# Peptides against a protein of PDB entry 1EBD, part 83

Target 1, 138 residues: chain A of PDB entry 1EBD
Amino acid sequence: KASYEGKVAAEAIAGHPSAVDYVAIPAVVFSDPECASVGYFEQQAKDEGIDVIAAKFPFAANGRALALNDTDGFLKLVVRKEDGVIIGAQIIGPNASDMIAELGLAIEAGMTAEDIALTIHAHPTLGEIAMEAAEVAL

## One batch from the design tools (peptide; made by RFdiffusion4, then SolubleMPNN)

Design b2_p22_4_s3 (from b2_p22_4, 12 letters changed)
Fold by OpenDDE base, seed 5:
Structure b2_p22_4_s3 (fold): chain B 138 residues (1-138), chain A 22 residues (1-22)
Amino acid sequence: as target 1 above (138 residues)
Amino acid sequence: SEEKIKKAEELAKKAKEELDAA
């Protein structure tokens, strides 16, 4: 089985600051499971006085993850409560290193959880988890 | 860079702690 105590390789990519003043620079650790993050963490946002909704959805509930027998982890969206704008995202699980790009784009563009929830994702895919988490935030 | 890698590892550690607590 997969182990959190396995090999870790990390990369961080510099990018342009978000148009909404949130720095959308991804950080990725190629562990098992992979870890990826962009924008605010929940506690970081709270510490800065931002009222947020932290919407979490587990890979154990994702059809593609089940089919791959790779269900450890979750996706978390950090959503500003005032207007539903996505200001951060964290992914622990399969393909996290690539999946974080969609959410980085969303943050850069100032998109809301509703925008992601209404974006059709192919079925069955790991990427659907972003849509599912966005629906939780609504 | 090494600095960026260390930052990523720190974030991964926090994520793992959350996962373990879930």
Scores: peptide ipSAE 0.025, ipTM 0.574, DockQ to the pose 0.082
Fold by OpenDDE base, seed 3:
Structure b2_p22_4_s3 (fold): chain B 138 residues (1-138), chain A 22 residues (1-22)
Amino acid sequence: as target 1 above (138 residues)
Amino acid sequence: SEEKIKKAEELAKKAKEELDAA
């Protein structure tokens, strides 16, 4: 949140809109595969005039997903191009309902894709896919 | 708040449809 506050202050000084009302309410569909989302969707951000990067990484390339033989789906990060801040995330795949919490925390704290990319994730785990998707955004 | 949750769920379902179409 300190990072978020600092960026808000910088944007205010520069005369740019700083208070973005993120849809920071998680949504989960307990289907097979599971579907989870928090924050902005890519098209939603574009409709509001936010220039974004949609960073996508498939579970088919995740070591734990391969070991579990459960590789359908992907993780997508919606990253604001101006500053690299994560403003949304979607997960379709194994354990999506629980994995969305990490990304919800990241969005609430105003973290960047680089912050997630530099966070060490245990290997091999499903959660490691968040780090991989963040690296795509760099 | 409830309206926002329902909207998010609708968008999530659309995202799943995108997966199925791929």
Scores: peptide ipSAE 0.059, ipTM 0.621, DockQ to the pose 0.104
Fold by OpenDDE base, seed 4:
Structure b2_p22_4_s3 (fold): chain B 138 residues (1-138), chain A 22 residues (1-22)
Amino acid sequence: as target 1 above (138 residues)
Amino acid sequence: SEEKIKKAEELAKKAKEELDAA
């Protein structure tokens, strides 16, 4: 967040007006399990009148999580129904703090759930859960 | 497994509340 805001400030100093877009700024709680979020929560989107799909996939169904015996939690994608664009994501579970980066990138780039679903993830990895959740959203 | 998911959802709720307060 600080680095992102610093970039905005740098652009302003350079004479290029820039707005701070917090959509793709992650928030992480280093708890056990870890919690990570980026973009809209489902209810936030609804409160703003955005019609969304909340696609959730549990770590209990993820092969790597099972292998690690660390299956608490889930990944949730918040997808705008109108165009399938990912506008938010929440992860509670193993390595959430790092895994959120993929989704932050996706949101920043304006990617759709389909984009994630079609992205090949290494197997077996925790990150595959993003693909699984994206498939749920389709 | 379902119980674990419910617990995770509770944590998510708390996390959201914390984020909203920040």
Scores: peptide ipSAE 0.023, ipTM 0.540, DockQ to the pose 0.342
Fold by OpenDDE base, seed 2:
Structure b2_p22_4_s3 (fold): chain B 138 residues (1-138), chain A 22 residues (1-22)
Amino acid sequence: as target 1 above (138 residues)
Amino acid sequence: SEEKIKKAEELAKKAKEELDAA
């Protein structure tokens, strides 16, 4: 496990006190490893009384990450238990800044963990980790 | 801009804590 290099560049959107919903707006920290988030964190959902499943899958178990010798971190899906809808996602690891877009799309479209689990991802790719995490949530 | 930086730094902190705990 490599040391966290910290933030070298950051992109984020500020909270809004009014009626504007920023759930589907991603935030990215360009560090080593990269960090990206969209929607709810697990604790945020719990604090709002939402019963969630936090499904986590490590890059250390991803074939492409292994081939790249870049296996630090994980992908986490925050899934609402009531209906299986994905309401948040966090990625720490290789290409997190780009990979978060798929999950932002899924959240905006109201997709479920099952939808992602049933979506074929190319092999071997870093993107497969989204499918793997979705399977954990089932 | 400053608020965006603060939010990003908050994310970095949370991510670091999560990574270290894993």
Scores: peptide ipSAE 0.036, ipTM 0.595, DockQ to the pose 0.135

Design b2_p22_4_s4 (from b2_p22_4, 13 letters changed)
Fold by OpenDDE base, seed 2:
Formats: C-alpha cells, sequence, structure tokens
Structure b2_p22_4_s4 (fold): chain B 138 residues (1-138), chain A 22 residues (1-22)
C-alpha cells in the first residue's frame, strides 16, 4: 500500500519526448502496482507550449477497486484545453497494463474528454475510472 | 536472475518518478 515492487519491465518506459510517430505507443512497467502511459505527460505538453488540463482520479474512489481491496494509485488524463482533445494518459494501479489500451485508442482517434465522459462504462468496473477522470476534465 | 530483477527495479523507479511527478 503505497509501495512499488519491481517484477518485470518488458515494455519501454513512459515519458520520453513525443515524436509524432510515438504519440499512441503505450509504455508499461509490470510492477505492483502496474504502471502504464500513453501520449503526453503533463509537463511534456507544457514544455511544448500546449495548454493542458490534467485530470486525476484515484483508485481509492473506484467502486471495483474498493471491492477488490486494490486501491493504490490513480488515472490521469492530459487534455488539450483549446479543444478538449485527450493527448495523454497515465495509470498507476490495478490492471493498468490493459486499461491503457482504451485511452490509447481514444488518443489515436482524436477523442475528447467529453467523448469518454459520455461513454457508458460497466458498473462496477475498474474501467469506470477513465470516465470519472474524463468528467473531472470537463 | 538477480541482474534482471535489478534492471526491472530501476525501470520501475524511473517510471514511478515520471508518473508521480506529474
Amino acid sequence: as target 1 above (138 residues)
Amino acid sequence: SAEELKKAEELLKEAKEKLEAE
């Protein structure tokens, strides 16, 4: 609980410069809890002059995470303020390695935070956290 | 192996620092 254990790191580490070609390439660290990222980090966007909204939602507030007694971490969305388009996402927590795929798809498709917020997610699921974070960004 | 574990732990540390720093 608030400690991270290294196990296997098979994927590239997140947070390197966003070449246009790498925007939608996920990075995953298989640890406890898992870590995953796709697209821009908040500071990377700011360094490139992009005005962003960073929306964070904790697993401690997710119903499924609570039921599983696995509530460490959070999901963060990086949203371009001008048009609401999601340009990055980071997850530390349960099932991060799989959950990052939804957000990678959203970024690749040019979806907005509103699109995710208005997408019905099954209840109770870990995946709802993406919807919750999107609502924070609105 | 111990070496593989060490490498994984280093990558985890770097990832954690980047994610938590945002």
Scores: peptide ipSAE 0.025, ipTM 0.539, DockQ to the pose 0.085
Fold by OpenDDE base, seed 3:
Structure b2_p22_4_s4 (fold): chain B 138 residues (1-138), chain A 22 residues (1-22)
Amino acid sequence: as target 1 above (138 residues)
Amino acid sequence: SAEELKKAEELLKEAKEKLEAE
């Protein structure tokens, strides 16, 4: 965390966006399927000159979603290429309104895609999709 | 903050519309 804070401070001094500049408030649309987002969208990051990886994983490939017969949509992680830090996330699909909280926490804590990929998620659960998307970003 | 939230909601709406079009 101290290392992350030091890097954020250095980026701010250099005229780059800092963690404080992130859109930290989650947005949720309780539609069918549900939609949720926190932090940067991919295009917002690009417009600000941030080089990002957009890692996308579909619910159609998630075991729990298949068992529930509710497989529409995807999870997308927006990951800064320089250091692998997650700066945004979007979910369209089952339980998106609740699942966005894990990713909001990850962004606030300055976690990387690797941190999420190495976090064990219960099987089979919808939450595994965050781990799968993180693996795509590696 | 309120403007940022509204912008995020609009972007989500657009993303959903794109998904439904696929």
Scores: peptide ipSAE 0.030, ipTM 0.578, DockQ to the pose 0.089
Fold by OpenDDE base, seed 4:
Structure b2_p22_4_s4 (fold): chain B 138 residues (1-138), chain A 22 residues (1-22)
Amino acid sequence: as target 1 above (138 residues)
Amino acid sequence: SAEELKKAEELLKEAKEKLEAE
């Protein structure tokens, strides 16, 4: 957060206006399994009156996770029903700390679940789970 | 386990809340 705010301030001073959007700031816990989040949790969205779909996909159904024998956890997408825009994501599982960046980018760019679902992810990879969860949200 | 995942979700939520509170 501090680094992000500092970057925004520096860019503004340099004549490159930027906004601080705390929704797109990730939180990571380097536990086993790793935990990562960006944007809204499902309940946070509901508490603010946002109608959302929470699409969950388990690592137990991910080919790479199976190959690695590391299948604990899931990826959850929080998608605004009105327009399909991704407003939050949570990952508990292998490589969550790195995988959250894709979803952070998606949220920052205002992408939809369909955008992620239609993005080709290399097979087999852990990152494929984002595509699978996005398909659930459709 | 389901319990472990629930605990992880709670920790994740707490971490996010702390981050936003800074």
Scores: peptide ipSAE 0.032, ipTM 0.607, DockQ to the pose 0.778
Fold by OpenDDE base, seed 5:
Structure b2_p22_4_s4 (fold): chain B 138 residues (1-138), chain A 22 residues (1-22)
Amino acid sequence: as target 1 above (138 residues)
Amino acid sequence: SAEELKKAEELLKEAKEKLEAE
């Protein structure tokens, strides 16, 4: 139901040192709905031989998204099966450009899906979707 | 630098394409 072919505006930060792993840099596309990513995509992980769980949760099931009447899209966590560590995240939906920061922090810190699942998120908020997706990965 | 910015923009483009394929 969402239109992913709309106008897109992308932002990025220059000035990173050479040999930076750009996988760790968040990517944001300002569209309707917004798109954001950090770390591994599911297929990238699989191509490198990493056994992963792709945990997906829709905004249509998020209380704040419903209240805002903005329920297009989903959040996906890419979780390494061996130890439950989050190695990637993708968001299509409301406020994706800001919400990706929490997951970027989680990946940088080496957190697990359980860590996010056990983190209390205010209710009702869009951010709860990260917790819900983490629970799917358990 | 301009080169670093170009690399970042390419990453954003690839991210867009992958996300839209979901």
Scores: peptide ipSAE 0.022, ipTM 0.545, DockQ to the pose 0.069

Design b2_p22_5_s1 (from b2_p22_5, 11 letters changed)
Fold by OpenDDE base, seed 2:
Structure b2_p22_5_s1 (fold): chain B 138 residues (1-138), chain A 22 residues (1-22)
Amino acid sequence: as target 1 above (138 residues)
Amino acid sequence: SEEERRAIQEAIEKLREKIAAR
């Protein structure tokens, strides 16, 4: 966030059109469990009149989380129903601070839940939870 | 805005509290 805002400011000073996109900026809490969010929350999207699917998958169902004995929390995708585009994501659980980057990339690129569901994730990994949550949204 | 960034951070903290209360 702060480093991204600093880049936007530097680009603006250099005469490049740039804006801070707060939808694509991740927010993180480095607690146990970690928390991360990017883009819309489900209720925020609803309050703006966006028809959404909220797809949630628990770490208790992830093979890597089970092997690590760290199964608290979930990943949630906020998917726009009109076109299947991912517009937000929240993670509470192991490695949430790093895992949010994949979903930030997906949102910035305008990717769908289908695009994530069809992306092969290495097995067993915590990252598979993004694929599993995307499958729930289909 | 910085206000929007703070609102997102507060929402994450509230979500963490909801998980911890289980």
Scores: peptide ipSAE 0.045, ipTM 0.620, DockQ to the pose 0.024
Fold by OpenDDE base, seed 3:
Structure b2_p22_5_s1 (fold): chain B 138 residues (1-138), chain A 22 residues (1-22)
Amino acid sequence: as target 1 above (138 residues)
Amino acid sequence: SEEERRAIQEAIEKLREKIAAR
């Protein structure tokens, strides 16, 4: 049921080809800390009348980030409230440039925050922060 | 377009500024 609703939602987003192309394209800034974004920003979604949950988790609470002594920043998921589908993600912190790819794939596939929360991430890794942020969105 | 790419970049920069202000 949820997979069919997610497919219809992805097709509705496809109603504006130019907007769809930019939702799918990751943007990366190789700075200290690194910055990455894919899909909607929270304010952009609100300006378009999409009711969203902004789930944020800090690298200061990630076990691998603590072990690396690199705890600046956070991961943010932008989740559509109606169906729990992830429509955007932003990362500022260690390995943001590579970590954005998982979330880009999730957005393209029409995955929910629950799908990410139920995906087992290796422990301890930076990637666990995606799972932790997804749990915040539930 | 290049204008749309620039708008995304500006949004990232605003996000960086919001973090640096903490």
Scores: peptide ipSAE 0.049, ipTM 0.626, DockQ to the pose 0.024
Fold by OpenDDE base, seed 4:
Structure b2_p22_5_s1 (fold): chain B 138 residues (1-138), chain A 22 residues (1-22)
Amino acid sequence: as target 1 above (138 residues)
Amino acid sequence: SEEERRAIQEAIEKLREKIAAR
């Protein structure tokens, strides 16, 4: 029951983009490092009975972050295990406030981790970290 | 909602604090 209810809730949040009602509202803290989140946190999804993969990739492994000497933090994807749909993301690190928009779009569109993993990102960019985290979720 | 945004921002701040403590 709880798993089914969690699935329905996640589908409602990930699958019904409205021109008026956003299913994924981003939150940003303009600190150093920047923090951003959209959709579910891992624990929130678990508390709602959604079976999730939490895929995490560190900025310390991102080529652009290394070049900028700004490698603190990570990107985390919260992926529904049943279908691979992205239902949440958190970023702590460089440009988190802007990078969250790609993941917000992915959530609103009901995209999977595979969709992001197969999307070619420019090299070297901070945005590649979304692709790397998506690959971890596969 | 504004309440949901506040809750998310609070969760981010807790996560930030958790990272800064490393």
Scores: peptide ipSAE 0.050, ipTM 0.628, DockQ to the pose 0.026
Fold by OpenDDE base, seed 1:
Structure b2_p22_5_s1 (fold): chain B 138 residues (1-138), chain A 22 residues (1-22)
Amino acid sequence: as target 1 above (138 residues)
Amino acid sequence: SEEERRAIQEAIEKLREKIAAR
């Protein structure tokens, strides 16, 4: 039951009609560092029987974050292993509250980690961390 | 739901605390 519900929820994110439209609702904490999440947490996906990759990239390795001296935290993508579709994302770090919108869009559109990895981000930007995390998921 | 949103916020807070503790 739970595995089926989790698969249906993930498929719903991929553009199938579902009664559970709340996965794409971002949650934000405006703290220092900022925190943001959209879609599945890794453990939620696992509890629903979804086999996932948790791809994590640290702000300490992001060129813009280094230039800002604001390198605390990371971006995490929760990627479904079956098809590479992004089903969740968490950000702790600089501009997390705004950066989560890109990943919310990706989830809503049913994009894969490959789609994000192939998306050119401006250099140097905080947004490059999404591309870097997507590359980790490949 | 409001409960789901609250659970997500609590998870974020826990993640924040885990980072702050490093």
Scores: peptide ipSAE 0.055, ipTM 0.629, DockQ to the pose 0.026

Design b2_p22_5_s2 (from b2_p22_5, 13 letters changed)
Fold by OpenDDE base, seed 1:
Structure b2_p22_5_s2 (fold): chain B 138 residues (1-138), chain A 22 residues (1-22)
Amino acid sequence: as target 1 above (138 residues)
Amino acid sequence: SAEERAAIQAAIEQLKAKIAAR
């Protein structure tokens, strides 16, 4: 957030068109397990009257997480039902702090759960959990 | 946001409590 806002401010001072978009600003907690979020929480979307699918996949079903013996937690996608667009994501688990970047990119690009589900993820990786959660949303 | 950070922290604490209960 602060780094991004600083960049936007510097671009504005330099006379470049720039705007602060707050939609895909990640929040990260470097705890054990790690936690990260970007965009809407499921309840926030519901409180705003957005009809959403909350697609959840557990790290206990991820091949890389099993190999690491670090299977606590999940990924949750918040998907708008009208068009399948991803509007939020939460990760609790291994490498959540870095894995949130894929989902931040997807939200900023206006991607759907189908776009992520059709994206080939390397096997076995923690990142496959995003694909698996996207498949749950279909 | 502050609310988002609080929600994340609450999720961490809930998960930690579940792990500790095993």
Scores: peptide ipSAE 0.022, ipTM 0.565, DockQ to the pose 0.022
Fold by OpenDDE base, seed 4:
Structure b2_p22_5_s2 (fold): chain B 138 residues (1-138), chain A 22 residues (1-22)
Amino acid sequence: as target 1 above (138 residues)
Amino acid sequence: SAEERAAIQAAIEQLKAKIAAR
């Protein structure tokens, strides 16, 4: 947020076109486990009258997390039921701070849970958990 | 936002409580 606001301000001062309206600004907490969020929380979407699927997949079922012996947490996708578009994501677990960027890109691009589920993720990786959570949303 | 950070922190505390209950 602050770095983005600083870039927008610098671009505006320079007379360059700036993308002022991002749909999703990531939030990260560098705790153990790490925690990251982008876009809507499930309850926030419900409070706004958006009908959502909350698809959750645990790191305890991820092959890379098992190999690392770091299996605490989960990924949650918040998917709009009307069109399958991803409108939010939360990650608690290993490398959540970096992994949230894929889901931020998906939200900004207006991608669906199907788009993520059909994207081949390298095996074995922590990133496969996004694909697995997307499959739960189908 | 501050509210999102608070929700994230709450999710961490809920996870810690679940781990401690195993």
Scores: peptide ipSAE 0.023, ipTM 0.571, DockQ to the pose 0.022
Fold by OpenDDE base, seed 3:
Structure b2_p22_5_s2 (fold): chain B 138 residues (1-138), chain A 22 residues (1-22)
Amino acid sequence: as target 1 above (138 residues)
Amino acid sequence: SAEERAAIQAAIEQLKAKIAAR
């Protein structure tokens, strides 16, 4: 937390434009399957010179998605390699429009993939896919 | 942004291609 706040303050003082103002505005497309995104895309992070892990978990491996017979898509976490901080997330799949809020909160709070992996999710739920994707990033 | 919309659209098209390849 304090190290992250110090880095953000140093970057703001250095006059780097507007990386902070876009980090937590969710974008949702109510398609079939639904699509949602918050923070960085993997390619945007790479284009800015951020070394990232793109951790991906498929709905086809989620117990609730299997029970619903709605298994198309995935969750992707974009994790900064230096400190394990989540800087972006994308969901394509069932309930993506609502599930993006957890990841938006995690990004705004400066949480790591470890913080999400250690958070108990109810079983069986679609939301468990966030925990599973976080475990892939460890 | 326009870039976010393009990235979301690219992700949708990649998913459609994967579904069609099953």
Scores: peptide ipSAE 0.020, ipTM 0.542, DockQ to the pose 0.023
Fold by OpenDDE base, seed 2:
Structure b2_p22_5_s2 (fold): chain B 138 residues (1-138), chain A 22 residues (1-22)
Amino acid sequence: as target 1 above (138 residues)
Amino acid sequence: SAEERAAIQAAIEQLKAKIAAR
């Protein structure tokens, strides 16, 4: 948040039009397991009257997480049902702090669950869990 | 936000409880 707001302020001072999109600002907790969030939580979307799919995939089903012996947690996508656009994501698990960046990019770009599901992820990686959660949302 | 931090903290506590129950 603070670094992003500082960048937007610097761009504005330089005469570049910029907007602050608070939906795409990640929040990270460096606990064990790590926790990360970007965009809407499922309940926040519902409270705003957005009809959503909450697609959840567990790290216990991810090949890389199994190989690391670190399988606690899940990834959750919050997908708007009307158009399939990803509006939020939450990760609890290994490398959540870095993995949230892909989903932050997807939300900022207005990507769909289909866009992520059709993106080839390297095998075996923790990142495949984003693809698997996107497939659950279809 | 404070709300997002509270939601993340609740998710951490739920996960800790699930791990401890295994």
Scores: peptide ipSAE 0.022, ipTM 0.564, DockQ to the pose 0.022

Design b2_p22_5_s3 (from b2_p22_5, 13 letters changed)
Fold by OpenDDE base, seed 3:
Structure b2_p22_5_s3 (fold): chain B 138 residues (1-138), chain A 22 residues (1-22)
Amino acid sequence: as target 1 above (138 residues)
Amino acid sequence: SAEERAAIEATIARLRAKIAAR
């Protein structure tokens, strides 16, 4: 947050107006399991009157998580129903702190669940869970 | 929501179980 706000302020001072968008700012808790979030939670979207799909996929169904014997938790995508745009993501599980960056990029770029579902992820990886959760949203 | 509260409570319960197993 603070580094991003500092960058936006520097761009504005340089005569390039930039908006502070807080939607794509990740929050991470380095617990066991790790917790990461970016964008809207499902209830925040509902409280703002956004009709959403909450697409959830468990690490217990991920091939890499099984191979690591670390299958606790899930990935959740918060997808706007009208256009399929990803507006939030939450990860509880292995490598959540690093994996949230892909979803932060997707939200910042205005990507859909279809864009993530059609992105080839390496097999077997923890990252495939983003693709699997996106497929649930279709 | 009740579902988000339940998901948070389930996560807290798992964390507590892992802490208790240490």
Scores: peptide ipSAE 0.006, ipTM 0.326, DockQ to the pose 0.020
Fold by OpenDDE base, seed 4:
Structure b2_p22_5_s3 (fold): chain B 138 residues (1-138), chain A 22 residues (1-22)
Amino acid sequence: as target 1 above (138 residues)
Amino acid sequence: SAEERAAIEATIARLRAKIAAR
């Protein structure tokens, strides 16, 4: 966010019209475990009257997390129920700060849970948890 | 500041509106 806002401001000063027009802004806390979020939280969507599926998959069921002996936390997808569009994601667990970027891309692109579920993730990886959570949302 | 908080809240509201419109 801040780095991009700085770029937009620099472009505006240079006489190039630019806008901060993201759908979602990622938030990361570099704790142990890491916490990352993009888009809606489940309760925020509900409070706005959006009917959502909250698909949760635990790192304890991820093959790479098991191999690393780092299985704390989960990924949660917030999926709009009417069309399967991903409107939010939260990750608590290993590499959450980097893995949130895939889901940020998915939200910005207007992707569905099906789009993620049908995306082949490398095995074994922590990133497979996004695919697994997307399958739960179907 | 209060002005910075208001700008953040306005940004959040804009993002929520965009998500809801997709």
Scores: peptide ipSAE 0.023, ipTM 0.465, DockQ to the pose 0.029
Fold by OpenDDE base, seed 1:
Structure b2_p22_5_s3 (fold): chain B 138 residues (1-138), chain A 22 residues (1-22)
Amino acid sequence: as target 1 above (138 residues)
Amino acid sequence: SAEERAAIEATIARLRAKIAAR
């Protein structure tokens, strides 16, 4: 957040058009398990009157998480039903702090669950859980 | 938000309790 806001301010001072989009600002808790979030929570979207799908996939079904013996938690995508656009994501589990960056990029770019589902993720990886959650949203 | 943080913290607490029960 602060670094991004500082960059936008510097770009504005330099005469470059820039805006602060707070939707794709990640929030991370470096706990065990790790927690990360970007964009809308499911309830926030509902409170704003957005019809959403909450697509959830567990780390207990992820091949890399099984191999690491670190299977607690899940990834959740918050997908707008009207157009399939990803508007939020939450990760609780292994490497959540780093894996949230893919979903931050997807939200910032206005990507759909289909875009993520059609992106080949390496097998077996923790990041593959994003593809699996996106497939649940289809 | 404070509510989001509380939801995350509640999830962490539940997962830690599950791990400790193993």
Scores: peptide ipSAE 0.012, ipTM 0.357, DockQ to the pose 0.021
Fold by OpenDDE base, seed 5:
Structure b2_p22_5_s3 (fold): chain B 138 residues (1-138), chain A 22 residues (1-22)
Amino acid sequence: as target 1 above (138 residues)
Amino acid sequence: SAEERAAIEATIARLRAKIAAR
């Protein structure tokens, strides 16, 4: 947020005004385990009357998390049922602070759970958990 | 293309069938 707003302000000062246009702002807590969120929580979407699927996959089932002996937590996708569009994501677990960036991109681009499920992730990686959670939403 | 769309649809159908069989 702050760095992006700083770029927009610098461009405006340079005579090339850019808009601050973003759908999702990431939030990170550098705890152990790390916590990250972007877009809607499941309850926030429900409170706004959005019919959603909450697709959850545990790090205990991820091959890289097992290899690291760090299997606490999960990834959750919040997917709009009408069109399969990803509107939120939450991660509790290893590297959550960095992994949230992929899901922030997916939300900003208006991607579906199918788009993520069809994206090849390197094996074995923590990032595969996003693909596995997207498969749960199909 | 129409061919790319058909390939995507076939892949999605395969994934859904695999998931439903779990």
Scores: peptide ipSAE 0.009, ipTM 0.331, DockQ to the pose 0.033

